# Designs tried in a protein design run: peptides against a protein of PDB entry 1BH9. Part 78

Target 1, 89 residues: chain A of PDB entry 1BH9
Amino acid sequence: FSEEQLNRYEMYRRSAFPKAAIKRLIQSITGTSVSQNVVIAMSGISKVFVGEVVEEALDVCEKWGEMPPLQPKHMREAVRRLKSKGQIP

## One batch from the design tools (peptide; made by RFdiffusion4, then SolubleMPNN)

Design b2_p20_7_s4 (from b2_p20_7, 10 letters changed)
Fold by OpenDDE base, seed 1:
Structure b2_p20_7_s4 (fold): chain B 89 residues (1-89), chain A 20 residues (1-20)
Amino acid sequence: as target 1 above (89 residues)
Amino acid sequence: SLAELLKKLVEEIEKQEALE
C-alpha cells in the first residue's frame, strides 16, 4: 500500500458509528427493540459497507482521470457499479 | 426493500443469539 492508502485505512479504522444512533435507527425500521449484539453486528456491517462504497468511489475517480477529494458524482457512480456487480442490493 | 432486508438480518442475528 502507498502512504496515502495507509493513511486512509487508519482514518477508516478509527471511525465508528455511535451505538445509540444505530440502535435507534434499527428499532425505527423494525418496530421492535434490538439486542446489543444486533447493534454491534449492524455497526460492523455498516462500516464495511461504507468502506466498500468509498473504495469503489476512489476507483471511479481514478478511472475518470480526476483527483481527490471525492465528489457526489463519484459516490453515485460507485453505488451504481456495486449494484451492477451484485455487491449491494 | 431495504427495510425488509434489515429485518431479516436482525432475525438471523437473534437466531444466532439463541444458539449461545
Scores: peptide ipSAE 0.081, ipTM 0.651, DockQ to the pose 0.715
Fold by OpenDDE base, seed 2:
Structure b2_p20_7_s4 (fold): chain B 89 residues (1-89), chain A 20 residues (1-20)
Amino acid sequence: as target 1 above (89 residues)
Amino acid sequence: SLAELLKKLVEEIEKQEALE
């Protein structure tokens, strides 16, 4: 891995979603209150999910012959590709 | 949909909590 890739990985690894924000978001979607364990589990799953989407978006950006930063078009294409691969429902 | 998936995930986690 390049130094830039390592730095991105370190930033990703150290990043975390605020529990309160995740709790509010989940509850807004489900319409009911959720437990602390749900928040913890969903936070982890969400982090992994975001990582996978960003990784795909970076691949899209590279294959299109473009340079970072990622743009909305890269994210949209990434999601489309992941859906076609069955990685996103 | 993503919303339905999240609801199912929450339900499964809560079911696991009940088994603890």
Scores: peptide ipSAE 0.084, ipTM 0.654, DockQ to the pose 0.722
Fold by OpenDDE base, seed 4:
Structure b2_p20_7_s4 (fold): chain B 89 residues (1-89), chain A 20 residues (1-20)
Amino acid sequence: as target 1 above (89 residues)
Amino acid sequence: SLAELLKKLVEEIEKQEALE
């Protein structure tokens, strides 16, 4: 890994969604209360999902001959590509 | 939909909890 890649990984690894916020969000969508395990699992899944989208967006940025920081257009294209690859339902 | 996906995920996790 390059120094920049390592720094990005460290920041990603240290980041986390607030449990209370995730719980409220899930409950707002499902209409029912959820357990702590549900919150933990969903938080993990969400973090991985965000990571995959960002990775794809960085690839898009590079392929378009552009440099970071990522822009909304990179994120939108990343999602489209991930859907076409079947990585996003 | 996203809502339906989340509901299914929650159901699956709760099923696993019941097996513990």
Scores: peptide ipSAE 0.081, ipTM 0.656, DockQ to the pose 0.718
Fold by OpenDDE base, seed 5:
Structure b2_p20_7_s4 (fold): chain B 89 residues (1-89), chain A 20 residues (1-20)
Amino acid sequence: as target 1 above (89 residues)
Amino acid sequence: SLAELLKKLVEEIEKQEALE
């Protein structure tokens, strides 16, 4: 891997959603309080999910013959495609 | 739905916690 690839990986690896925000969000959906482990697990799942959406958005951008940065239209189309593929409920 | 999926995921995680 190139140094640039490693740097991008480190940036992604170190990124995280605020625990308090995740906790509040999950609780708003479930209607009940959740444990710290639930927050940790859901944070990880969410991070992976965002990564998959971004990957699809990059594919959309490329298929449309456009260049980065990603725009809202790419993200919207990505979500639509992932839903059609059954990758998003 | 996404909400139902999340509820099930939380339930499974909490179930796993009880087994620890």
Scores: peptide ipSAE 0.086, ipTM 0.656, DockQ to the pose 0.681

Design b2_p20_8_s1 (from b2_p20_8, 10 letters changed)
Fold by OpenDDE base, seed 4:
Structure b2_p20_8_s1 (fold): chain B 89 residues (1-89), chain A 20 residues (1-20)
Amino acid sequence: as target 1 above (89 residues)
Amino acid sequence: SELEKLVKEFIEQRVKEALA
């Protein structure tokens, strides 16, 4: 897979999902405030999730004989495959 | 973006599981 593209997506995800955004998302679901520790934990879990999805998507793109950049279809297929393999819930 | 949608859905599911 393209390590350069993977790094770009990782940097993008970190920028797009700061602690404040994650906190707001969780609070919109729970209806109450959440601790910083919960936000930190969820941020870490989400980071791992994104990394696995992007890595799998790059593999999908390559196996389909296609070229970067990643497209929504690669992401959807990646999630399907990871769930099938039991690598993500 | 598609990835943002996936992350939001992932977080939502994790939170719901924690509340159950």
Scores: peptide ipSAE 0.364, ipTM 0.839, DockQ to the pose 0.800
Fold by OpenDDE base, seed 1:
Structure b2_p20_8_s1 (fold): chain B 89 residues (1-89), chain A 20 residues (1-20)
Amino acid sequence: as target 1 above (89 residues)
Amino acid sequence: SELEKLVKEFIEQRVKEALA
């Protein structure tokens, strides 16, 4: 990765997900209230997921001989690759 | 965004699996 790509990855790695949004999403599925601990756990799991996707997307971008910023096609390809590798569910 | 869509789908799938 270029220095720019690594820096972009780091920015995504440091990002956080809004607890309220995650809580609402889970509750919309379960139909009941969810605990703060569940929201925190899901936030952490989601962060790991995003980090892996972004890292793979940067790799895809580089391997395709393209330059940042990441595009939707890089993200979609990253998810496909990670699933095929068994790195994400 | 594309990333938001991916995260939403990921969480939805995880929750559904937990409820199964």
Scores: peptide ipSAE 0.360, ipTM 0.837, DockQ to the pose 0.908
Fold by OpenDDE base, seed 2:
Structure b2_p20_8_s1 (fold): chain B 89 residues (1-89), chain A 20 residues (1-20)
Amino acid sequence: as target 1 above (89 residues)
Amino acid sequence: SELEKLVKEFIEQRVKEALA
């Protein structure tokens, strides 16, 4: 990856998700209250998911001979590839 | 954003799998 691509990747890797938003999303599905530990756990695995998607998307972008910023087509292709490889559920 | 939509779908799928 280029230095610019790595910098963008690190921005996503170090980002934190709003706990309130995650809690609301889970509760909208379960219909019941969710513990803080469940929210923390889901936030953690979501962060890992984002990191893997962004890394793959940057690889896709580079292999397609394109330059940042990442576009929706890079993200969609990244998810498809990762699922195909069995790297994400 | 596209990434936010992906994360939402990811969480929804994980929750549904846990409830199954």
Scores: peptide ipSAE 0.360, ipTM 0.836, DockQ to the pose 0.816
Fold by OpenDDE base, seed 3:
Structure b2_p20_8_s1 (fold): chain B 89 residues (1-89), chain A 20 residues (1-20)
Amino acid sequence: as target 1 above (89 residues)
Amino acid sequence: SELEKLVKEFIEQRVKEALA
């Protein structure tokens, strides 16, 4: 685990998922308009989620004896493990 | 990206739960 790497991924997530993108995504699901407050709240929740996944993925990468950067397989395994541990729904 | 896919899935699930 590297906090520096985790922070970089969180920053990356923020740039990749701006409010507009999150708003569009939610609206595509609900079929109705979504308030700015809902978008802000979801952004925060998503940030926490990403942080947990990336942290676990870095652990997976290390456990597998591999070196960064993280690969899709690390992310997928991280999610699986977190769900198994009951840390994410 | 894989991360984007995971986030999208997560948001989708959270929204569905909120609407349930």
Scores: peptide ipSAE 0.351, ipTM 0.835, DockQ to the pose 0.822

Design b2_p20_8_s2 (from b2_p20_8, 10 letters changed)
Fold by OpenDDE base, seed 3:
Structure b2_p20_8_s2 (fold): chain B 89 residues (1-89), chain A 20 residues (1-20)
Amino acid sequence: as target 1 above (89 residues)
Amino acid sequence: SLLDELVREFIEQRVREALA
């Protein structure tokens, strides 16, 4: 795990997932419009989620004796482990 | 990207749970 690596991924996520995209995604599920505050809140929650996943993925990568950049297999395994630990729903 | 897909799935799940 590296704090710098985690920060880079968080920055990447924030740039790739703008408010407009999150709003559209939520509305596609609810079937109705959502407030700006809901979008902001979900953005924050998503940031925390990504941080936890990336941190775990880096740990997985290290434990498997591999080096960055993270691969899909690291991310998938990270999610699995976090769920099993009850860290994420 | 994979990260985008994970976030999308996460948001969808959270929204569904909130509406349940």
Scores: peptide ipSAE 0.411, ipTM 0.857, DockQ to the pose 0.853
Fold by OpenDDE base, seed 1:
Structure b2_p20_8_s2 (fold): chain B 89 residues (1-89), chain A 20 residues (1-20)
Amino acid sequence: as target 1 above (89 residues)
Amino acid sequence: SLLDELVREFIEQRVREALA
């Protein structure tokens, strides 16, 4: 587990998921406008989600005896494990 | 990216659940 790697992924997440993008995504589903508070809330829980996935992926990478950086297989396995453990919906 | 896809799917699922 590398905290440095975790931080880099979180920085990437912040840049990749701006409020505008999240708002557009939600509105494309609901068909109606959403408040900035809804966007802020969704941004927050998305941050938590990404953090948990990345942390688990780093754990997977380590347990498999592999070296960073994370690969898609680590991310996919992380999601599977977190769902199995009931840590993410 | 894979991370973008994961987050998009997560948000979509959360929104759908909230509307159900």
Scores: peptide ipSAE 0.407, ipTM 0.856, DockQ to the pose 0.890
Fold by OpenDDE base, seed 4:
Structure b2_p20_8_s2 (fold): chain B 89 residues (1-89), chain A 20 residues (1-20)
Amino acid sequence: as target 1 above (89 residues)
Amino acid sequence: SLLDELVREFIEQRVREALA
């Protein structure tokens, strides 16, 4: 995989899940207000998660002898592998 | 998108676990 491709997905993630959106999502689950620190923490954890998934997906793509861009099947397989390895819940 | 769904599910699961 390339760092450029990984970076594009991280940029996409940051754009799609701004602080406000994350806060709303958490609050919709908890039913109560959420502190800024919790939002920041969740944002960071989510960033790491996305990075690991995308990196694994690119690896899957390469191992399958396919070329970018990533497809849903690569992402799904990546998640499966990461769960199997115990890297993600 | 699939990425959106994955992140949403991830966050939801983390929050549920924290509340358990």
Scores: peptide ipSAE 0.411, ipTM 0.857, DockQ to the pose 0.891
Fold by OpenDDE base, seed 5:
Structure b2_p20_8_s2 (fold): chain B 89 residues (1-89), chain A 20 residues (1-20)
Amino acid sequence: as target 1 above (89 residues)
Amino acid sequence: SLLDELVREFIEQRVREALA
């Protein structure tokens, strides 16, 4: 896949977060019901997170002298770097 | 998928932190 293809896929993933799935996930952790607004907020935050991870992963890929498509190692390293930078908790 | 797993872990961590 080209970088363009990855970007399109990432955009698709951002728009494809099902509210029902997010709701179930949160409720499985909290043990209580959550409001629609909480689901919407978490969905938005998650979309931003995905975008940041993909962007960082592409940077990792380039810095390692590799070419897309992104591999799990790029994604894992991206998360580590973002955490170390304090960009994500 | 890998991305689904990352998102799941992210949400789980955020929720746990909020509850702490």
Scores: peptide ipSAE 0.422, ipTM 0.860, DockQ to the pose 0.793; fails the geometry check

Design b2_p20_8_s3 (from b2_p20_8, 8 letters changed)
Fold by OpenDDE base, seed 2:
Structure b2_p20_8_s3 (fold): chain B 89 residues (1-89), chain A 20 residues (1-20)
Amino acid sequence: as target 1 above (89 residues)
Amino acid sequence: DLLEELVREFIEELVRKALE
């Protein structure tokens, strides 16, 4: 897989899910305020998640004999595989 | 955006499990 592509997606994630957005999302679910540490932790976990999904998606793309860039079908298949392996919830 | 939606669903699932 391409580390460059993986890095681009991680950069995208950081831009799309700033601390404020993550905090709002969590609070919309819990109904209570969350600490800065919880938001930081969730940001880190989300970064790892994106990395794992993109890495798996690149592997799927390669195994299917296709070339980048990644397509929605690669991402969806990656998530399915990671869930089946117990790698992600 | 697919990636954004995937991350959102991931966070929702984690929070749900943490509250069980």
Scores: peptide ipSAE 0.440, ipTM 0.868, DockQ to the pose 0.752
Fold by OpenDDE base, seed 1:
Structure b2_p20_8_s3 (fold): chain B 89 residues (1-89), chain A 20 residues (1-20)
Amino acid sequence: as target 1 above (89 residues)
Amino acid sequence: DLLEELVREFIEELVRKALE
């Protein structure tokens, strides 16, 4: 397998956010309870977000002429670039 | 964990915007 395949595997594994954790996070912000469907939707949106960040980070790593695995600096740069492109808030 | 932090910030931003 390739380093990219390993990165994708880790991405999907880490992006499987516990429903309870997402619910608590949202409620800590809103100050009130949220529906199960909102939690499910937010979990899905967050998974997509992680996927986009990892994909961009892989591109950053390549453009910087570096080799996998991804490092924190790649992830941080990826977020900055995605925000700059208006792809994430 | 960096990824956890990124996700937290992302969700916080979305929720904040939704409440505006």
Scores: peptide ipSAE 0.452, ipTM 0.870, DockQ to the pose 0.769
Fold by OpenDDE base, seed 4:
Structure b2_p20_8_s3 (fold): chain B 89 residues (1-89), chain A 20 residues (1-20)
Amino acid sequence: as target 1 above (89 residues)
Amino acid sequence: DLLEELVREFIEELVRKALE
């Protein structure tokens, strides 16, 4: 399948992070209630994050001379590279 | 799964920085 199809597939996995789940996660960290707007903002930022990780992972896969689908090692390396480039926290 | 864990760590880092 194409890189675009792979990207869409990974973005579909993003649907596993509904507002309720993100809200619970944030509240487990802060120890206080979180507004709906904060949850919405975090959901959007997380979507962008996933997109950037997938894009970088595809580049890693190609540079390693491998073919899709992406594997955990590609995702882990992608995150490492993005952090080193200062593109993600 | 891995993607879920990556997103979790990402959110945790952002929240941590926001609370500084």
Scores: peptide ipSAE 0.461, ipTM 0.873, DockQ to the pose 0.786
Fold by OpenDDE base, seed 3:
Formats: C-alpha cells, structure tokens, sequence
Structure b2_p20_8_s3 (fold): chain B 89 residues (1-89), chain A 20 residues (1-20)
C-alpha cells in the first residue's frame, strides 16, 4: 500500500502524545494523580495503538480494493477489526 | 481530528477497565 500515508500517520503519532496532555486526560478520568511511569507507559501504548490502527486500515483499504488516501471509514473499520481480533480493547 | 478521537477513546477505555 502507500508508504507515504503510513508515514504521515507515523509523524502524527510521534508528535501527538505529549506527556502533559496524556497526564491531564488520565487524571480527568480517574479523578486522581497518576505517576510519571503511568504516563510514559500510556504514551507508549497509545503510539503502538496508532501504529496498529494505521496498519490495519491500510489492509482494509487494500482488501476493499480501494486506492489511497485512507479515509475515515478505513480507520473505523480497522478499529472494529482489531477489537474483534482481541488486539485492542 | 479522527486519529486524536480514536486515541482518546482508546485511552478512556483502558482507564475505564483499569478502574473496574
């Protein structure tokens, strides 16, 4: 598939998960402070998640016989498939 | 954007499960 599209999302993944933002998000949900280690772990997990979604989306696009660029429908279908496979919660 | 939304939902789900 298109390596260019994957690269765009990889670039996004690398820059979209700042420590402060993740910490605030988690704390807004838990209602309590979280450790730096938890933030670091969640950041890493999130980056892996994005990578898996993009890879699956590329596969979906290909299997549907469609051409790039990836569309929201590919991303959403990718998430559904990954959940079905038990690869993501 | 969509990717940000997906990531947010992912994190929320993980945290939710951790709190169960």
Amino acid sequence: as target 1 above (89 residues)
Amino acid sequence: DLLEELVREFIEELVRKALE
Scores: peptide ipSAE 0.443, ipTM 0.869, DockQ to the pose 0.728

Design b2_p20_8_s4 (from b2_p20_8, 10 letters changed)
Fold by OpenDDE base, seed 1:
Structure b2_p20_8_s4 (fold): chain B 89 residues (1-89), chain A 20 residues (1-20)
Amino acid sequence: as target 1 above (89 residues)
Amino acid sequence: DLLDELVREFIRQRVEEMLA
């Protein structure tokens, strides 16, 4: 795999998710205010989720005998596999 | 962005599960 591509995904995974964006997203669904701690928790959970999906997607790409970059089909398959393994909800 | 879409969907699903 491309080192540059892998680095971009790793940087994305390492970065903190914007609290304001997460808060707005949750509140748009609930219709009510959400606590700062809930936003922080959801940010952390989402970060872990992204990391696991990207890692699994890279594995899917390799197992399918395909070359980078990752495509939507790799990401979708990664999510399905991780759910089936019980690694993500 | 593909990852952004996945994250938004993930959060939406988690929140809706909490509301149910």
Scores: peptide ipSAE 0.428, ipTM 0.859, DockQ to the pose 0.748
Fold by OpenDDE base, seed 4:
Structure b2_p20_8_s4 (fold): chain B 89 residues (1-89), chain A 20 residues (1-20)
Amino acid sequence: as target 1 above (89 residues)
Amino acid sequence: DLLDELVREFIRQRVEEMLA
């Protein structure tokens, strides 16, 4: 994939996680209301996380000699590799 | 989907770290 194509995929994935959904998720865990700043921060790091996972998954797909679209096995392997490299927690 | 589940788990872990 070209850099432009990868960016389009990243933007698509980022758009799937609006602030409202993240706020509800955090509040379901904490059991109380959460500030807008916390939601903004969490949204930002989540978007970075998604971008890194998708990029690594595309690399996995290519290395396995397969073609898009990405499959769950590519995502699972991507997360494993990124954790092993210390690139994601 | 799987990506949504991965993100939810990621956020859960970050929240737990924040509360610690």
Scores: peptide ipSAE 0.439, ipTM 0.862, DockQ to the pose 0.798
Fold by OpenDDE base, seed 3:
Structure b2_p20_8_s4 (fold): chain B 89 residues (1-89), chain A 20 residues (1-20)
Amino acid sequence: as target 1 above (89 residues)
Amino acid sequence: DLLDELVREFIRQRVEEMLA
């Protein structure tokens, strides 16, 4: 990774997923209350997901011979690749 | 931003799978 790519990765890696927002999102889908444990679990897997997507997107950008910043096409391709690798569902 | 949208979609998909 270039320094610029690493900086962007670190920016996303350091991001936090507030429990309140996640809880509201889940409850908006389920229509019922959600336990704290479910929120914590979802927060954790979401954080992992973000880290993997950004890392893969940087790899995609690099493999395509393109320069930062990451574009939507890199992110979308990253998700596709991670799914094909079985790294994300 | 795009990443936030991806996360929201990711969570939505996981929740829907949980409900199925």
Scores: peptide ipSAE 0.429, ipTM 0.859, DockQ to the pose 0.813
Fold by OpenDDE base, seed 2:
Structure b2_p20_8_s4 (fold): chain B 89 residues (1-89), chain A 20 residues (1-20)
Amino acid sequence: as target 1 above (89 residues)
Amino acid sequence: DLLDELVREFIRQRVEEMLA
């Protein structure tokens, strides 16, 4: 990756997922309250997911001979590839 | 935001899998 690509990846990697938002989302699906530990676990899993998607998207962008910033097409292709590889559910 | 949308969908799928 170029320095620019790495910088953008790190920006995403440093981002935090607000616990309140995740809790609300889960509860909207389950219809019941969820524990703090469930929210923490989901936050961690989501962070890993984002990291893998961004990394793959940067790779897609580079392989397509394009330059950052990432576009929706890179993200969608990344998800497709990761699912195809069995790296993400 | 596309990333937010992807995360929401990811979480939804995980929760549904847990409930199944």
Scores: peptide ipSAE 0.423, ipTM 0.856, DockQ to the pose 0.859

## One batch from the design tools (peptide; made by RFdiffusion4, then SolubleMPNN)

Design b2_p21_3_s1 (from b2_p21_3, 11 letters changed)
Fold by OpenDDE base, seed 4:
Structure b2_p21_3_s1 (fold): chain B 89 residues (1-89), chain A 21 residues (1-21)
Amino acid sequence: as target 1 above (89 residues)
Amino acid sequence: DEALQALFDAAYEELLKQAGK
């Protein structure tokens, strides 16, 4: 890893969604209260999901011959590609 | 990818437990 890559990874690793926000979001969808375990699990899933989207976006950026930072167009294309691959609905 | 699936399964299992209460 380059220093830049390592820094990005560390920032990603340390990032997390606020538990309260995740809990509220889940409950707004399910219509019922959820346990802390569910919140933790969903937080992790969300983290991984975002990571995969970003990874795809970085690949898009590279394939387009562009340099970071990522732009909305990279994210949009990443989502499109992941959908086409069946990795996301 | 694999980690995401594992987390999903764990979350789903927990949701099922709560639904059964």
Scores: peptide ipSAE 0.047, ipTM 0.580, DockQ to the pose 0.034
Fold by OpenDDE base, seed 1:
Structure b2_p21_3_s1 (fold): chain B 89 residues (1-89), chain A 21 residues (1-21)
Amino acid sequence: as target 1 above (89 residues)
Amino acid sequence: DEALQALFDAAYEELLKQAGK
């Protein structure tokens, strides 16, 4: 890994979604209160999902011969590719 | 992928517990 890649990973590692926001979102979908463990699990799943999309987007950016930061076009193409690979619905 | 599955399993188990109450 390059120093740049390591730095991005460290930023990702330290990031997290606010628990209160995740709780509200889940409850809006389920219609009932959810436990702290559910919130923690869903927060982690969401983080992993975002990480995978960003990783794919970085690959797209590189393959297109472009430099960071990522742009919406990279994210859109990443989602298309992940869908094609069956990684996301 | 493994991390995603592990988190899903944990969430699913907790949801099942709540649904049974």
Scores: peptide ipSAE 0.041, ipTM 0.569, DockQ to the pose 0.033
Fold by OpenDDE base, seed 2:
Structure b2_p21_3_s1 (fold): chain B 89 residues (1-89), chain A 21 residues (1-21)
Amino acid sequence: as target 1 above (89 residues)
Amino acid sequence: DEALQALFDAAYEELLKQAGK
C-alpha cells in the first residue's frame, strides 16, 4: 500500500457516525425506539457500507483513468455497479 | 462482505428481541 492509501485507511478507521444521528435515522424508519446495541451495530454496518461504496468508487475512478478526489459521478457509478452485483438492494 | 453481514445479523437479532417484547 502507498502512503496515501494508508492515510486514507487511517482516516476511515478513525471516522465514526454520530450515534445520535444514527439513532434518529433508525427510529425514523422503524417508528420505534431502538437500543444502544442496535445503534452500535447499525453504526458499524453504515461504516462498512460506506467503505465498500468508496472502495468501488475508487475502482471506478481508476478504471476511468481519472485521479482523486472522488466525484459524484464516481459514487453514482459505484452504487450502480454494486446494485448490479447484488451487493446493494 | 462478511463483516457487513455479521453486523447486519447482530443488528437484526437485536431488533427481533425488541420486537418480541
Scores: peptide ipSAE 0.049, ipTM 0.580, DockQ to the pose 0.034
Fold by OpenDDE base, seed 3:
Structure b2_p21_3_s1 (fold): chain B 89 residues (1-89), chain A 21 residues (1-21)
Amino acid sequence: as target 1 above (89 residues)
Amino acid sequence: DEALQALFDAAYEELLKQAGK
């Protein structure tokens, strides 16, 4: 890993979604209550997903010859590219 | 990144453990 990657990873590692928000979101989708362990597992999976989208968005930003911070247009393009690569539904 | 993949694997394994109960 490059130093920049390590720095991003460290910031990413320290971040987390609020458990209450994740619980509410999951329950709104499933239509039923979920356990604490499910919230923990889904929080981890969601965090990885966001990390992958952000990584792609940074690549988009670079390829467009632009500099951080990321903008909505980078995130939208990242999602489109990940879909075309079959990495996300 | 390998680090992100490792986190995903850990989260996925935890999910499987819970689903198996």
Scores: peptide ipSAE 0.035, ipTM 0.554, DockQ to the pose 0.033

